# Designs tried in a protein design run: peptides against a protein of PDB entry 1BH9. Part 90

Target 1, 89 residues: chain A of PDB entry 1BH9
Amino acid sequence: FSEEQLNRYEMYRRSAFPKAAIKRLIQSITGTSVSQNVVIAMSGISKVFVGEVVEEALDVCEKWGEMPPLQPKHMREAVRRLKSKGQIP

## One batch from the design tools (peptide; made by RFdiffusion4, then SolubleMPNN)

Design b2_p23_7_s4 (from b2_p23_7, 11 letters changed)
Fold by OpenDDE base, seed 2:
Order: C-alpha cells, then structure tokens, then sequence
Structure b2_p23_7_s4 (fold): chain B 89 residues (1-89), chain A 23 residues (1-23)
C-alpha cells in the first residue's frame, strides 16, 4: 500500500456527519422533531451510502486505468453505476 | 439500541471492504 492510501482510509474511518446537521436535514424534510436514535440511524445510513459511492468510485478509477486520488468524474460515474445496479434510487 | 448495533455492524463491514480497496 501507499501512505496516501492509508491516509484516505484513516480519514474515512474517522469521518462522521455532525449530528446537528443530520437532525436539521431530517427535520426539514419531515417537518417534525426527530429522536436521537433516528439521527444515529440516519448518520449511519449516510456514512454507508457515502462509503459505497467511494468504493464504487475507486473501482471506476481502477477500471479506467487511473490512479487515486478520486476525481469528480469518478464520483459521478460511481453514482450512475449504482443507480443502474438499483443500489441507489 | 438495536438500531445502533445494526448500523455499527454495517459500518464495520463497509470499513473492511474499504480497507481492502484502499490498502
């Protein structure tokens, strides 16, 4: 592995969505207050979603014969592919 | 909570895949 790869992994592992931001987002959609557990659940789902997109983007990058770091084009293609697979709406 | 545990489990599985992809 490269140091750069390790750094990206560590950054993802330690990343988290601020609870307040998630709470505000949910409440803006639902129009009502949400519990702490709902915020935790949505935070987890969101991180999984982002992780899946990044994983797909890494696959795209590799399949295109390119090297990290990921570029916007990889992320866009990843989303397209995940939609095609029915993994995201 | 059960939900928290399930999400943690999912995150752990994802992290394993991410580790495999990045390292």
Amino acid sequence: as target 1 above (89 residues)
Amino acid sequence: SEAEREFQKALEELLKRMEKALL
Scores: peptide ipSAE 0.021, ipTM 0.491, DockQ to the pose 0.058
Fold by OpenDDE base, seed 4:
Structure b2_p23_7_s4 (fold): chain B 89 residues (1-89), chain A 23 residues (1-23)
Amino acid sequence: as target 1 above (89 residues)
Amino acid sequence: SEAEREFQKALEELLKRMEKALL
């Protein structure tokens, strides 16, 4: 990895979604209150999901001979590819 | 379903925020 790639990985590793924000998000969708354990689980799943999509998008960007930052076209293609691979629903 | 669509929209927003922070 380049230093830039390593730095991005470290930032990702250290990152976390605020519990309050995740709780509000879930509750806005479900219409009901959720437990802290549900928030923790969803936070972890969401972080993994984001990481996988960003990784795939960066791969798409590179394969297209382009450079970061990512553009909507990279994200759309990444999601399509991950779905086709069965890595995301 | 509507709930599924809202969930996907929320995930997209989170993804965009993370992308801005990391890239």
Scores: peptide ipSAE 0.022, ipTM 0.504, DockQ to the pose 0.269
Fold by OpenDDE base, seed 5:
Structure b2_p23_7_s4 (fold): chain B 89 residues (1-89), chain A 23 residues (1-23)
Amino acid sequence: as target 1 above (89 residues)
Amino acid sequence: SEAEREFQKALEELLKRMEKALL
């Protein structure tokens, strides 16, 4: 690993979605209010999901012989690959 | 709460995998 990779890991580790933002997003989809526990659970699930997509995107970047930072094309390809593997809907 | 515990467990699992990839 590199110092750059370590920095990215630390940034991810310290990151968190604001509860208010998650709550608003869920409510915009469901059309109803949600509990604090639902927000907490969805926040965790979302962070894990982002982590998995980023991991796949980094793999795509490497396989394409390209260097960081990740670009939209890497993220799009990562999502396509994860879908094909059945890891995400 | 239970949701908080599950959140923490999922996060710890992910972080552990990432840490293993780095170390």
Scores: peptide ipSAE 0.022, ipTM 0.509, DockQ to the pose 0.056
Fold by OpenDDE base, seed 1:
Structure b2_p23_7_s4 (fold): chain B 89 residues (1-89), chain A 23 residues (1-23)
Amino acid sequence: as target 1 above (89 residues)
Amino acid sequence: SEAEREFQKALEELLKRMEKALL
C-alpha cells in the first residue's frame, strides 16, 4: 500500500456527490420524488461504483504503461473490464 | 431511452469530478 494509494483512498473517503444533484438525477429517471434516505443510499452506491471504475481505470493506465491523469480511453476500458468480470452490470 | 442517455452523461461528469479528487 503505497503513499500514493493511501492518499487516493483518503481523498475518496472524504469525497461525496452533492445530494441535490443526486436527487435531481434520480427524479429525472423515475419521474417521481424520492426521500432523503433514498438519496443517501443511492449516493453511497454511486460513490462505490465510481470509486471502483476509477481504480480500475488507474490499473488500465498502469497496464498500458501510461501515467495519470486518466483519459476517456482508460475509463472506457475500465468499464469494459469490470463488465467482463461481472463486477458491474 | 433519452433518460438513459441523460443518466450516462451525468455519470461521466461525476466520474470526471471524482478523478480530480483522487489524482
Scores: peptide ipSAE 0.022, ipTM 0.501, DockQ to the pose 0.324

Design b2_p23_8_s1 (from b2_p23_8, 13 letters changed)
Fold by OpenDDE base, seed 2:
Structure b2_p23_8_s1 (fold): chain B 89 residues (1-89), chain A 23 residues (1-23)
Amino acid sequence: as target 1 above (89 residues)
Amino acid sequence: DALAEAQAELARATAAIVEGLSA
């Protein structure tokens, strides 16, 4: 990794979805209480999901010959591509 | 309500992750 890539990774690593918010969201959907482990798992998968979308968006940005930061158009295109690839529903 | 609040919080967290990864 370049220093820039390493820094990106560290920023990502340090990022997290608030457990309380995840818990509230799940419970709102399920209508029942949710365990700590479920919250952790959902937080993790959500973070991975965002990471994958951003990775695709960065690729889009680069392919379009543009520079960061990412813009909504990059994110929209990323989602479109991932859907096309069947990586997200 | 609780759902809307949770969604807003998660949206902010998502934005922060995106910002960090795009730096």
Scores: peptide ipSAE 0.587, ipTM 0.897, DockQ to the pose 0.784
Fold by OpenDDE base, seed 4:
Structure b2_p23_8_s1 (fold): chain B 89 residues (1-89), chain A 23 residues (1-23)
Amino acid sequence: as target 1 above (89 residues)
Amino acid sequence: DALAEAQAELARATAAIVEGLSA
């Protein structure tokens, strides 16, 4: 990894979704209260998901011969590719 | 709308993560 990649990873590692927002979202969908463990699990899954999409988008950006920052077109293509690979539904 | 508000908050958090990873 380059120093730049390490710095990005460190920022990512420290990032997190607000637990309250995750809890509210789940409860809005399920219609019932949700445990702290479920919130933690869902927060983790969501973070991993975003990371995987962004990683794919960065790869798309590079393969298209373009430079960051990522644009919507990179994100859309990333999702398409991940779906075709069966990595996301 | 509680759902919409939660989605908006999570969208902002997601955008921040994407911005950081794009730098």
Scores: peptide ipSAE 0.581, ipTM 0.896, DockQ to the pose 0.733
Fold by OpenDDE base, seed 1:
Structure b2_p23_8_s1 (fold): chain B 89 residues (1-89), chain A 23 residues (1-23)
Amino acid sequence: as target 1 above (89 residues)
Amino acid sequence: DALAEAQAELARATAAIVEGLSA
């Protein structure tokens, strides 16, 4: 792995969704309180989801012969491709 | 609105993650 890749991974690893926000979101949808474990699980799933979309977006950017940073068009195309591959709903 | 606020916070967090990974 390149230094750039390692740096990106470290930034990603340290990133996190605010637990309070996750909790509020879930409770708004479910209409009832949620446990800490559910919040942790959902936070993790969300982080992985974002990571997978960005990974695809970086691939899109490269294939289009463009340079970072990622733009909304890359993200949209990434989602489209992941859906086509059946990797996301 | 609690839902809207939560969504906004999560959107900001998402943007930060995307920025870091795209650098």
Scores: peptide ipSAE 0.586, ipTM 0.897, DockQ to the pose 0.796
Fold by OpenDDE base, seed 3:
Structure b2_p23_8_s1 (fold): chain B 89 residues (1-89), chain A 23 residues (1-23)
Amino acid sequence: as target 1 above (89 residues)
Amino acid sequence: DALAEAQAELARATAAIVEGLSA
């Protein structure tokens, strides 16, 4: 891996969804309180999901012969491709 | 609206992650 890729990984590793926001979202949907472990799990799942979409979007960007940063069109195409692959609903 | 507010916060967090990964 390149230094750039390693740097991106480190930024990604350090990133996280605010626990309070995750908790509020879940509680708004379920109508009841949720445990810390549920919040942690959901935060992780969400992060993985975003990572997968971005990975696909970067591939789209490259295949279209374009340079970062990612644009909405890359993200939209990524979602379409992942859906067609059955990777996401 | 708690739901809308939470969604907005998470959307911002998502955007930040995307920005970092695309750099």
Scores: peptide ipSAE 0.586, ipTM 0.897, DockQ to the pose 0.779

Design b2_p23_8_s2 (from b2_p23_8, 15 letters changed)
Fold by OpenDDE base, seed 4:
Structure b2_p23_8_s2 (fold): chain B 89 residues (1-89), chain A 23 residues (1-23)
Amino acid sequence: as target 1 above (89 residues)
Amino acid sequence: SELEEALRELEEATERIISGLSS
């Protein structure tokens, strides 16, 4: 790994969705309280989801012969591709 | 609303993650 790759990984590893926000979102949708484990699970799933979309977007960016930072067009194309592959709904 | 505020916070967190991975 390059220093840049290691740095990106470290940044991603330390990233997290605020538990309070996740809890409030779920409770707003479900209309009832949710357990801490549900919040943790949802936070993890969300982080993985974002990671997978970004990974696809980086691939799109590279295939288009462009350089980071990622732009909305890369993200949109990434989502389209992931949907076509059946990797996301 | 509370929902809107929660979504805003999550959006900001998402932006930070995306920025970090794409840098």
Scores: peptide ipSAE 0.485, ipTM 0.874, DockQ to the pose 0.820
Fold by OpenDDE base, seed 1:
Structure b2_p23_8_s2 (fold): chain B 89 residues (1-89), chain A 23 residues (1-23)
Amino acid sequence: as target 1 above (89 residues)
Amino acid sequence: SELEEALRELEEATERIISGLSS
């Protein structure tokens, strides 16, 4: 890993979706309270999902011969590719 | 609404994550 990659990893590792927001979202959808474990699980799944999309977007950016920061077009293409690969529904 | 506020917070968190990974 380059220093840049390590820095990105560290920032990603420290990032997280606020538990309160996750909890409120789930409860709004389900109409009932959710346990702490469910919130933790959903938070983790969401973080992984974002990470996978961004990783693909960075690859798209590179293959298009462009440089960061990522733009909406990279994110849209990333989602399209991940769907095509069956990585996301 | 509570739903809209939750979505807004999650959107902001997502943007921060994307920004961090973009650099």
Scores: peptide ipSAE 0.483, ipTM 0.872, DockQ to the pose 0.781
Fold by OpenDDE base, seed 3:
Structure b2_p23_8_s2 (fold): chain B 89 residues (1-89), chain A 23 residues (1-23)
Amino acid sequence: as target 1 above (89 residues)
Amino acid sequence: SELEEALRELEEATERIISGLSS
């Protein structure tokens, strides 16, 4: 890995969805309280999902001969490709 | 609403994550 890749990974590693926000979202949808473990799990899954989409978007950006930062068009194309690959519903 | 606020916070967090990964 390049230093840039390592730096991006480190920033990603330190990133996280606020537990309070995740909890409020789930509770708003379910109408009931949720455990801390559910919040942690959902937060982690969400982070992984975003990571996978961004990875695909970076690939799209590169294949289109463009440079970061990622734009909405890259994200949209990434989602389409991931759906096509069956990696996301 | 609580739902809207939660979604806003999560959207902001998502944007931060995307920004970090695409930098």
Scores: peptide ipSAE 0.482, ipTM 0.873, DockQ to the pose 0.806
Fold by OpenDDE base, seed 2:
Structure b2_p23_8_s2 (fold): chain B 89 residues (1-89), chain A 23 residues (1-23)
Amino acid sequence: as target 1 above (89 residues)
Amino acid sequence: SELEEALRELEEATERIISGLSS
């Protein structure tokens, strides 16, 4: 991996969705309290999901012959492609 | 609302993650 890739990975690794926000979101939807483990799991799943979308978006950006930063159009196309591939609903 | 506030916070976190991965 390049230094740039390693740096991006490190930043990604350190990133996380605020547990409190995740908890509030789930409870707002379910109407009931959720365990700490559920919050942790959901936080992780969300992070992975974002990562997968961004990875696809980076591929889109590259295929379109464009350079970062990613733009909304890249994200939208990424989601479309992932849906087409059956990777997301 | 609580839901809107939570979504806002998560949106901001998402933007930070995207920025980091695309830099």
Scores: peptide ipSAE 0.481, ipTM 0.872, DockQ to the pose 0.803

Design b2_p23_8_s3 (from b2_p23_8, 13 letters changed)
Fold by OpenDDE base, seed 4:
Structure b2_p23_8_s3 (fold): chain B 89 residues (1-89), chain A 23 residues (1-23)
Amino acid sequence: as target 1 above (89 residues)
Amino acid sequence: SALEEALAELERARAEIIAGYSA
């Protein structure tokens, strides 16, 4: 990982999702209760996922000859590209 | 670094979950 990637991760880490919220979200999808360890793991994975989307969006922004801050159009294109590359479902 | 190692682990976990979801 680049130093910039690590710095972005630090920013996301400081913005940690509340465990209760993550737990409720997972349970709403699975239909069953989940352990604390699952919540912790999913929270971390979610942070990584958000980071990957943001990195892709920044790449899109650059390729379009634009400058930050990121706009919804960059995020939408990022998701499209990640899906196309099979990096997200 | 420890942070990079942790990120690598989470990335592997993400990949496994995605693979399972797609199965």
Scores: peptide ipSAE 0.023, ipTM 0.469, DockQ to the pose 0.033
Fold by OpenDDE base, seed 5:
Formats: sequence, structure tokens, C-alpha cells
Structure b2_p23_8_s3 (fold): chain B 89 residues (1-89), chain A 23 residues (1-23)
Amino acid sequence: as target 1 above (89 residues)
Amino acid sequence: SALEEALAELERARAEIIAGYSA
């Protein structure tokens, strides 16, 4: 693919939630400590979830006849659409 | 293990998303 596509790929590939932050978040919900493997798994789930939201937002942007970068309105609409599709609660 | 399978699924999903962005 093009250099631009490669750059986008690399940026997404390299992005990640800090393990410490994920651990704190999970523990704030569960009220107890969690293992490293749970943190790793949840980090992956979170990244995939963000990717799905962004993908939907890009679709919204395109369907509205607008150009990147994504704006808050695209993200809000994306979440709404994903909810209506039953993809997220 | 269940964890390994779950992680593999996440990686596959991630790869598909990335591929979609690059399509």
C-alpha cells in the first residue's frame, strides 16, 4: 500500500493503552486486584473497541460528505449508530 | 487456553480493522 496507508497502519499498530491505567480502571470496577493477563486481554479489547468506533466514525464522516480529520460530532454519531445496531450497549 | 484463544481473536480483529483503514 501507499506510504500514507503505511503510516496510518503504523500509528494504529503502535498505539496502546498503558497497562497501569487499564489495571487501575479494571480494579476500580471490580474492587479487587487483577492479573497481568487480564490487563493484557482488556487492553486488547479496548483497542479493538476504539478501532470499531473510529471505523464507524469514518463511515459517518464519508456519508455526511465531509473530509477527515474526525470531529466530535462524527464520534457521537458513530456511537449512536453502533448502539442502534446492537454493537455496543 | 481460553486466554490464548481470546488474545488471538483480538489480534485478528485488530488486523482486520487496520487492513480496513488501509484499503
Scores: peptide ipSAE 0.024, ipTM 0.505, DockQ to the pose 0.066
Fold by OpenDDE base, seed 2:
Structure b2_p23_8_s3 (fold): chain B 89 residues (1-89), chain A 23 residues (1-23)
Amino acid sequence: as target 1 above (89 residues)
Amino acid sequence: SALEEALAELERARAEIIAGYSA
């Protein structure tokens, strides 16, 4: 890891979706209450998903010959690419 | 359990992302 990479990793490691927010979001979609385990699982899935998008965006940024920080255009392109790869529905 | 298996899969995915960042 470079210092920059280490910093990004640390930020990712420390980041987390608030449990209450995840619960509210799920319930707004399902219309029913969800268990604590479901919230935990979805929190993890969400974090991994965000990580994948960010990773792809960093790749886009690099391939475009640009430097961080990531911009909205990188994120949009990342999502497009992941969809084309079948990684995002 | 199914939950434990799912969490393990998420951890593996997380590890892959980290490995990618370090490359």
Scores: peptide ipSAE 0.024, ipTM 0.490, DockQ to the pose 0.063
Fold by OpenDDE base, seed 1:
Structure b2_p23_8_s3 (fold): chain B 89 residues (1-89), chain A 23 residues (1-23)
Amino acid sequence: as target 1 above (89 residues)
Amino acid sequence: SALEEALAELERARAEIIAGYSA
C-alpha cells in the first residue's frame, strides 16, 4: 500500500451509513417497516458498492491526469465504466 | 445464520476489492 491508499482504506473502513437514514430510505421504497438486520445488510452492501465506485472514480481521476479531490465528472465516468464492465446494472 | 454468512460474504468482497486496487 502507498500511504495514500492506506489513508483511503482507513477512511473507508471507518465510514458507515447512518442506520436511521438507511431504514427510512428502504421504507420509503417498500412502504413497510424493515428489521434491523435488513438495515445492517443493506448498509454493508451499500458500503461495498460505494467503495467500488469511489475507487473507480479515483482511477478515472488519475487516468485523466488530475488530482483529488474527486469531482462529479469523475463519479459520473466511474459509473459509466462500471456499467461497461458489467459491475453495475 | 444466513445474516452472518451474508455479512461474511460482504467482508470477503470488500477485501478482494481493496486488494485489487492496491496492486
Scores: peptide ipSAE 0.023, ipTM 0.481, DockQ to the pose 0.047

Design b2_p23_8_s4 (from b2_p23_8, 15 letters changed)
Fold by OpenDDE base, seed 4:
Order: C-alpha cells, then sequence, then structure tokens
Structure b2_p23_8_s4 (fold): chain B 89 residues (1-89), chain A 23 residues (1-23)
C-alpha cells in the first residue's frame, strides 16, 4: 500500500452515516418510526454500498490505465457497470 | 489493486455484521 492508499482505506473504515440522518430518511420513506437496529443495519448497508461503488471506481481507474485520485468519470462509469451487473437497481 | 482487495474484505465483514442484526 502507498501512503495515500492507506489513508483512503482508513478514512473509509472510520466513516459512517449519521444515525439521525439515516433514521429520518427511512421514516420519510416508510411513514412510520423504525428501531435502532434497523437504523444500524441500514447504516451498514449504506456504507457497504458506497464501498462497492468506490471499489468498482478504483477498478475502472486501473483498467483505464489511470492513477488515483478518483475522478467523477470513474464514479459514473462504476455506477454504470454495477447497474449492468445487477448490483445496483 | 491491493486497496480494492482490502475494501472487499471490509465489505464482506460488514455484510456479516448486518446479517447478524437481521436475525
Amino acid sequence: as target 1 above (89 residues)
Amino acid sequence: SELEEALKELEEAKKKIIEGYSK
């Protein structure tokens, strides 16, 4: 790992969506209150989702023969590829 | 890349944790 790669990995590992924001979002969709465990589960799923997009974007960057940092074009292509694979609706 | 593999491992770990909460 390069220093930059280690820093990005550590930042991802430490990052998390605010529980209050996740709870508000879920409740805006369901129209009812949700338990703490549901918020935790959805927070985890959201982080995994972002991780999958970033992982795919890194793969795109590498396949295009380019070097980090990731650019918007890598993220857009990542989402497109994940959709085609059925990993994103 | 190495970073991709590391993130994949983290992703798999998170999936297991989420599955635990679903039980």
Scores: peptide ipSAE 0.020, ipTM 0.453, DockQ to the pose 0.033
Fold by OpenDDE base, seed 1:
Structure b2_p23_8_s4 (fold): chain B 89 residues (1-89), chain A 23 residues (1-23)
Amino acid sequence: as target 1 above (89 residues)
Amino acid sequence: SELEEALKELEEAKKKIIEGYSK
């Protein structure tokens, strides 16, 4: 990896979804309370999901001949592509 | 989709990740 790639990964690694927000979100969907372990697991899964979307968006940005920062159009296209590939529901 | 809806709820946290990938 280049220094830039390592820096991006480090920032990704340090980022996280607030546990309280994840808990509330899950409970709003399931209609019942969830344990700490469920929150931790879902937080991790969500982080991976967002990371994959961002990586796809960067690819879209590059393919469109554009440079970061990412824009909403890149994110929307990324989601579309990932759905098409069957990588996300 | 359900996942897309979830992303809306987590917009603020998502921004931090996006910033990292944009550098």
Scores: peptide ipSAE 0.024, ipTM 0.477, DockQ to the pose 0.348
Fold by OpenDDE base, seed 5:
Order: sequence, then structure tokens, then C-alpha cells
Structure b2_p23_8_s4 (fold): chain B 89 residues (1-89), chain A 23 residues (1-23)
Amino acid sequence: as target 1 above (89 residues)
Amino acid sequence: SELEEALKELEEAKKKIIEGYSK
């Protein structure tokens, strides 16, 4: 892996969704309170999901012959492609 | 209920994520 890839991974590894925000989001959907374990699980799953989207977006950016940083259009296309591949609902 | 089952799945997913990071 390149130094840039390692750096991106490190930034990804260090990043995290705020537990309070995740908790509120889940509760807004479920209509009831959730445990810390559920928040932790959802936080982890969400992080992995975002990672997959970003990875796909980077691939889109490269295949379109464009340079970073990622733009909304790359993210939108990434989601579209992942849906097309059946990787996300 | 559907919610309870979903929560159980999330818990299982959490375990797998932790296992992956521990390797």
C-alpha cells in the first residue's frame, strides 16, 4: 500500500460517529430508547458502511479521471453502483 | 418482535466487527 493509502486508513481508523448522535438517530427511527451495546454495534456497522462508500467513491473518482477531493457526485455515484451491485439496499 | 430481532442481529454484528479488529 502507498503512504497515502495508509494515511487514509489511519484517518478512517481514528474516526468515529458520536455515540449520542447515533443513539438519537436510532431512537428517532425506533421510537424508543436503545442500549449502549446497540449504539456501539450500529456505530461500527455505520463506520464500515461509510468506509465502503468512500472506497467506491474513490474508485469512481479515479475511473472518471478526476482528482481528489471527493465530491458529492462521486458519493452519489458510489451509492448507485453499490446498489447496482447489490452490496447495499 | 421485528425490532428485537434487529437488535439481536446488531449485537451479533458488533461481535464480528470486534473479532475482526482483534486479529
Scores: peptide ipSAE 0.026, ipTM 0.478, DockQ to the pose 0.045
Fold by OpenDDE base, seed 3:
Structure b2_p23_8_s4 (fold): chain B 89 residues (1-89), chain A 23 residues (1-23)
Amino acid sequence: as target 1 above (89 residues)
Amino acid sequence: SELEEALKELEEAKKKIIEGYSK
């Protein structure tokens, strides 16, 4: 792995999705209670997904000749590009 | 390091997720 990847992961790792918040979000979608294991699994998947989007957004920011922090326009463009690459539906 | 190991696991997870979307 590149130093850039490690740095991005370390910064990204500092953030977390509280289990309680994730549980409430899932339950609001499913309409029923979910197990702790489901929350843990979904939390992990969500972090991976967000990490991919943020990585793409940082690339967009750089390509546009702009500096951090990321703005909504970078996130929107990132999602568009990831869809074009077939990395997200 | 712990960070490198975590990153490896993350990359493996990413691949599985992407493969899932492709099927």
Scores: peptide ipSAE 0.019, ipTM 0.422, DockQ to the pose 0.034

## One batch from the design tools (peptide; made by RFdiffusion4, then SolubleMPNN)

Design b2_p24_3_s1 (from b2_p24_3, 15 letters changed)
Fold by OpenDDE base, seed 5:
Structure b2_p24_3_s1 (fold): chain B 89 residues (1-89), chain A 24 residues (1-24)
Amino acid sequence: as target 1 above (89 residues)
Amino acid sequence: MEEEERRRRERVGAALLLAAEAAA
């Protein structure tokens, strides 16, 4: 692993979605209250998802011959590619 | 592609472990 990868992993590890915000978001979609375990699970899944998008965006950035930091265009293209690959809905 | 898929699975696994640890 490169130093950059390790650093990104560490930042990723330290990051977390606010439980209250996730709870409210889920409830806004489901129309009903959810348990703490659901919030935890969804937070984890969401974190994985974001990680995959970021990873794809980094790949996009590299393939375009550009250098970090990531820009919105990289994120948009990453999502597009992941959708086209069927990796995300 | 095969290696990329393996890497993806490993990343997902690691993230799930981290999520579990953070929840504990």
Scores: peptide ipSAE 0.031, ipTM 0.512, DockQ to the pose 0.077
Fold by OpenDDE base, seed 1:
Structure b2_p24_3_s1 (fold): chain B 89 residues (1-89), chain A 24 residues (1-24)
Amino acid sequence: as target 1 above (89 residues)
Amino acid sequence: MEEEERRRRERVGAALLLAAEAAA
């Protein structure tokens, strides 16, 4: 990994979803209250998902001969590729 | 000198975080 890649991962690692918002979102879907551990687990899974999409988008950007920052078109193509590979639903 | 040391610490920190993420 380059220094730039490491810095991006550091920023990614420092980012977090607000627990209260995630809790409310889950409860709105499940129709019932959820535990703190469920919120933590779901937040972690969601963060991993975002990370995978961003990594794929960076690959798309490079393969298209373009430079960061990422644009919506890179993200859309990343999602398409990940779906095609069965990596995401 | 201080800037280079800062950059080094940032690289090490990022590498450790990445390793922790990969291990989890």
Scores: peptide ipSAE 0.040, ipTM 0.542, DockQ to the pose 0.053
Fold by OpenDDE base, seed 2:
Structure b2_p24_3_s1 (fold): chain B 89 residues (1-89), chain A 24 residues (1-24)
Amino acid sequence: as target 1 above (89 residues)
Amino acid sequence: MEEEERRRRERVGAALLLAAEAAA
């Protein structure tokens, strides 16, 4: 990895979803209260998902011969590719 | 100057990431 890539990964590692927001979102779907551990687990899964999409989007950007920052078109294409690979539903 | 500062920040970030991974 390049130093730039490592820096991006560090920023990613530092990022986090607000627990309260995740809790509210889950509860809005389940209709019941959820434990703190469920919130943590779901936050982690969500973060991994976002990371995978962004990583794929960076690959898309590179393959299209374009330069960062990522644009919505890269993100959309990333999702499409991940779905086609069966990596996301 | 800006490029050197950028490179420094990237090196620091890389080092911190490696340290965090090693500690995990």
Scores: peptide ipSAE 0.042, ipTM 0.585, DockQ to the pose 0.048
Fold by OpenDDE base, seed 4:
Structure b2_p24_3_s1 (fold): chain B 89 residues (1-89), chain A 24 residues (1-24)
Amino acid sequence: as target 1 above (89 residues)
Amino acid sequence: MEEEERRRRERVGAALLLAAEAAA
């Protein structure tokens, strides 16, 4: 990774999902109100999940001999690979 | 001060990520 890539990745890593959006999403699925701790836990898990997908996509991009920014094709291939590895359902 | 601190955090983050990459 170049310094620029690392800086961009760090900025992405520091990003967070809005709590209100996560709460609404969970409630839309469960049909019931959820606690703050559930929102925090799910937000954390979601962030880790997104990070894993992006990391895999960066690996795909590199292995294909391409440079950032990531494109939808990298993301799709990343998901496919993670599924095949059993990392995600 | 805030901008300098931001730059410092970015450098630290980059260094940590580089170290993680090297260790993998």
Scores: peptide ipSAE 0.051, ipTM 0.594, DockQ to the pose 0.050

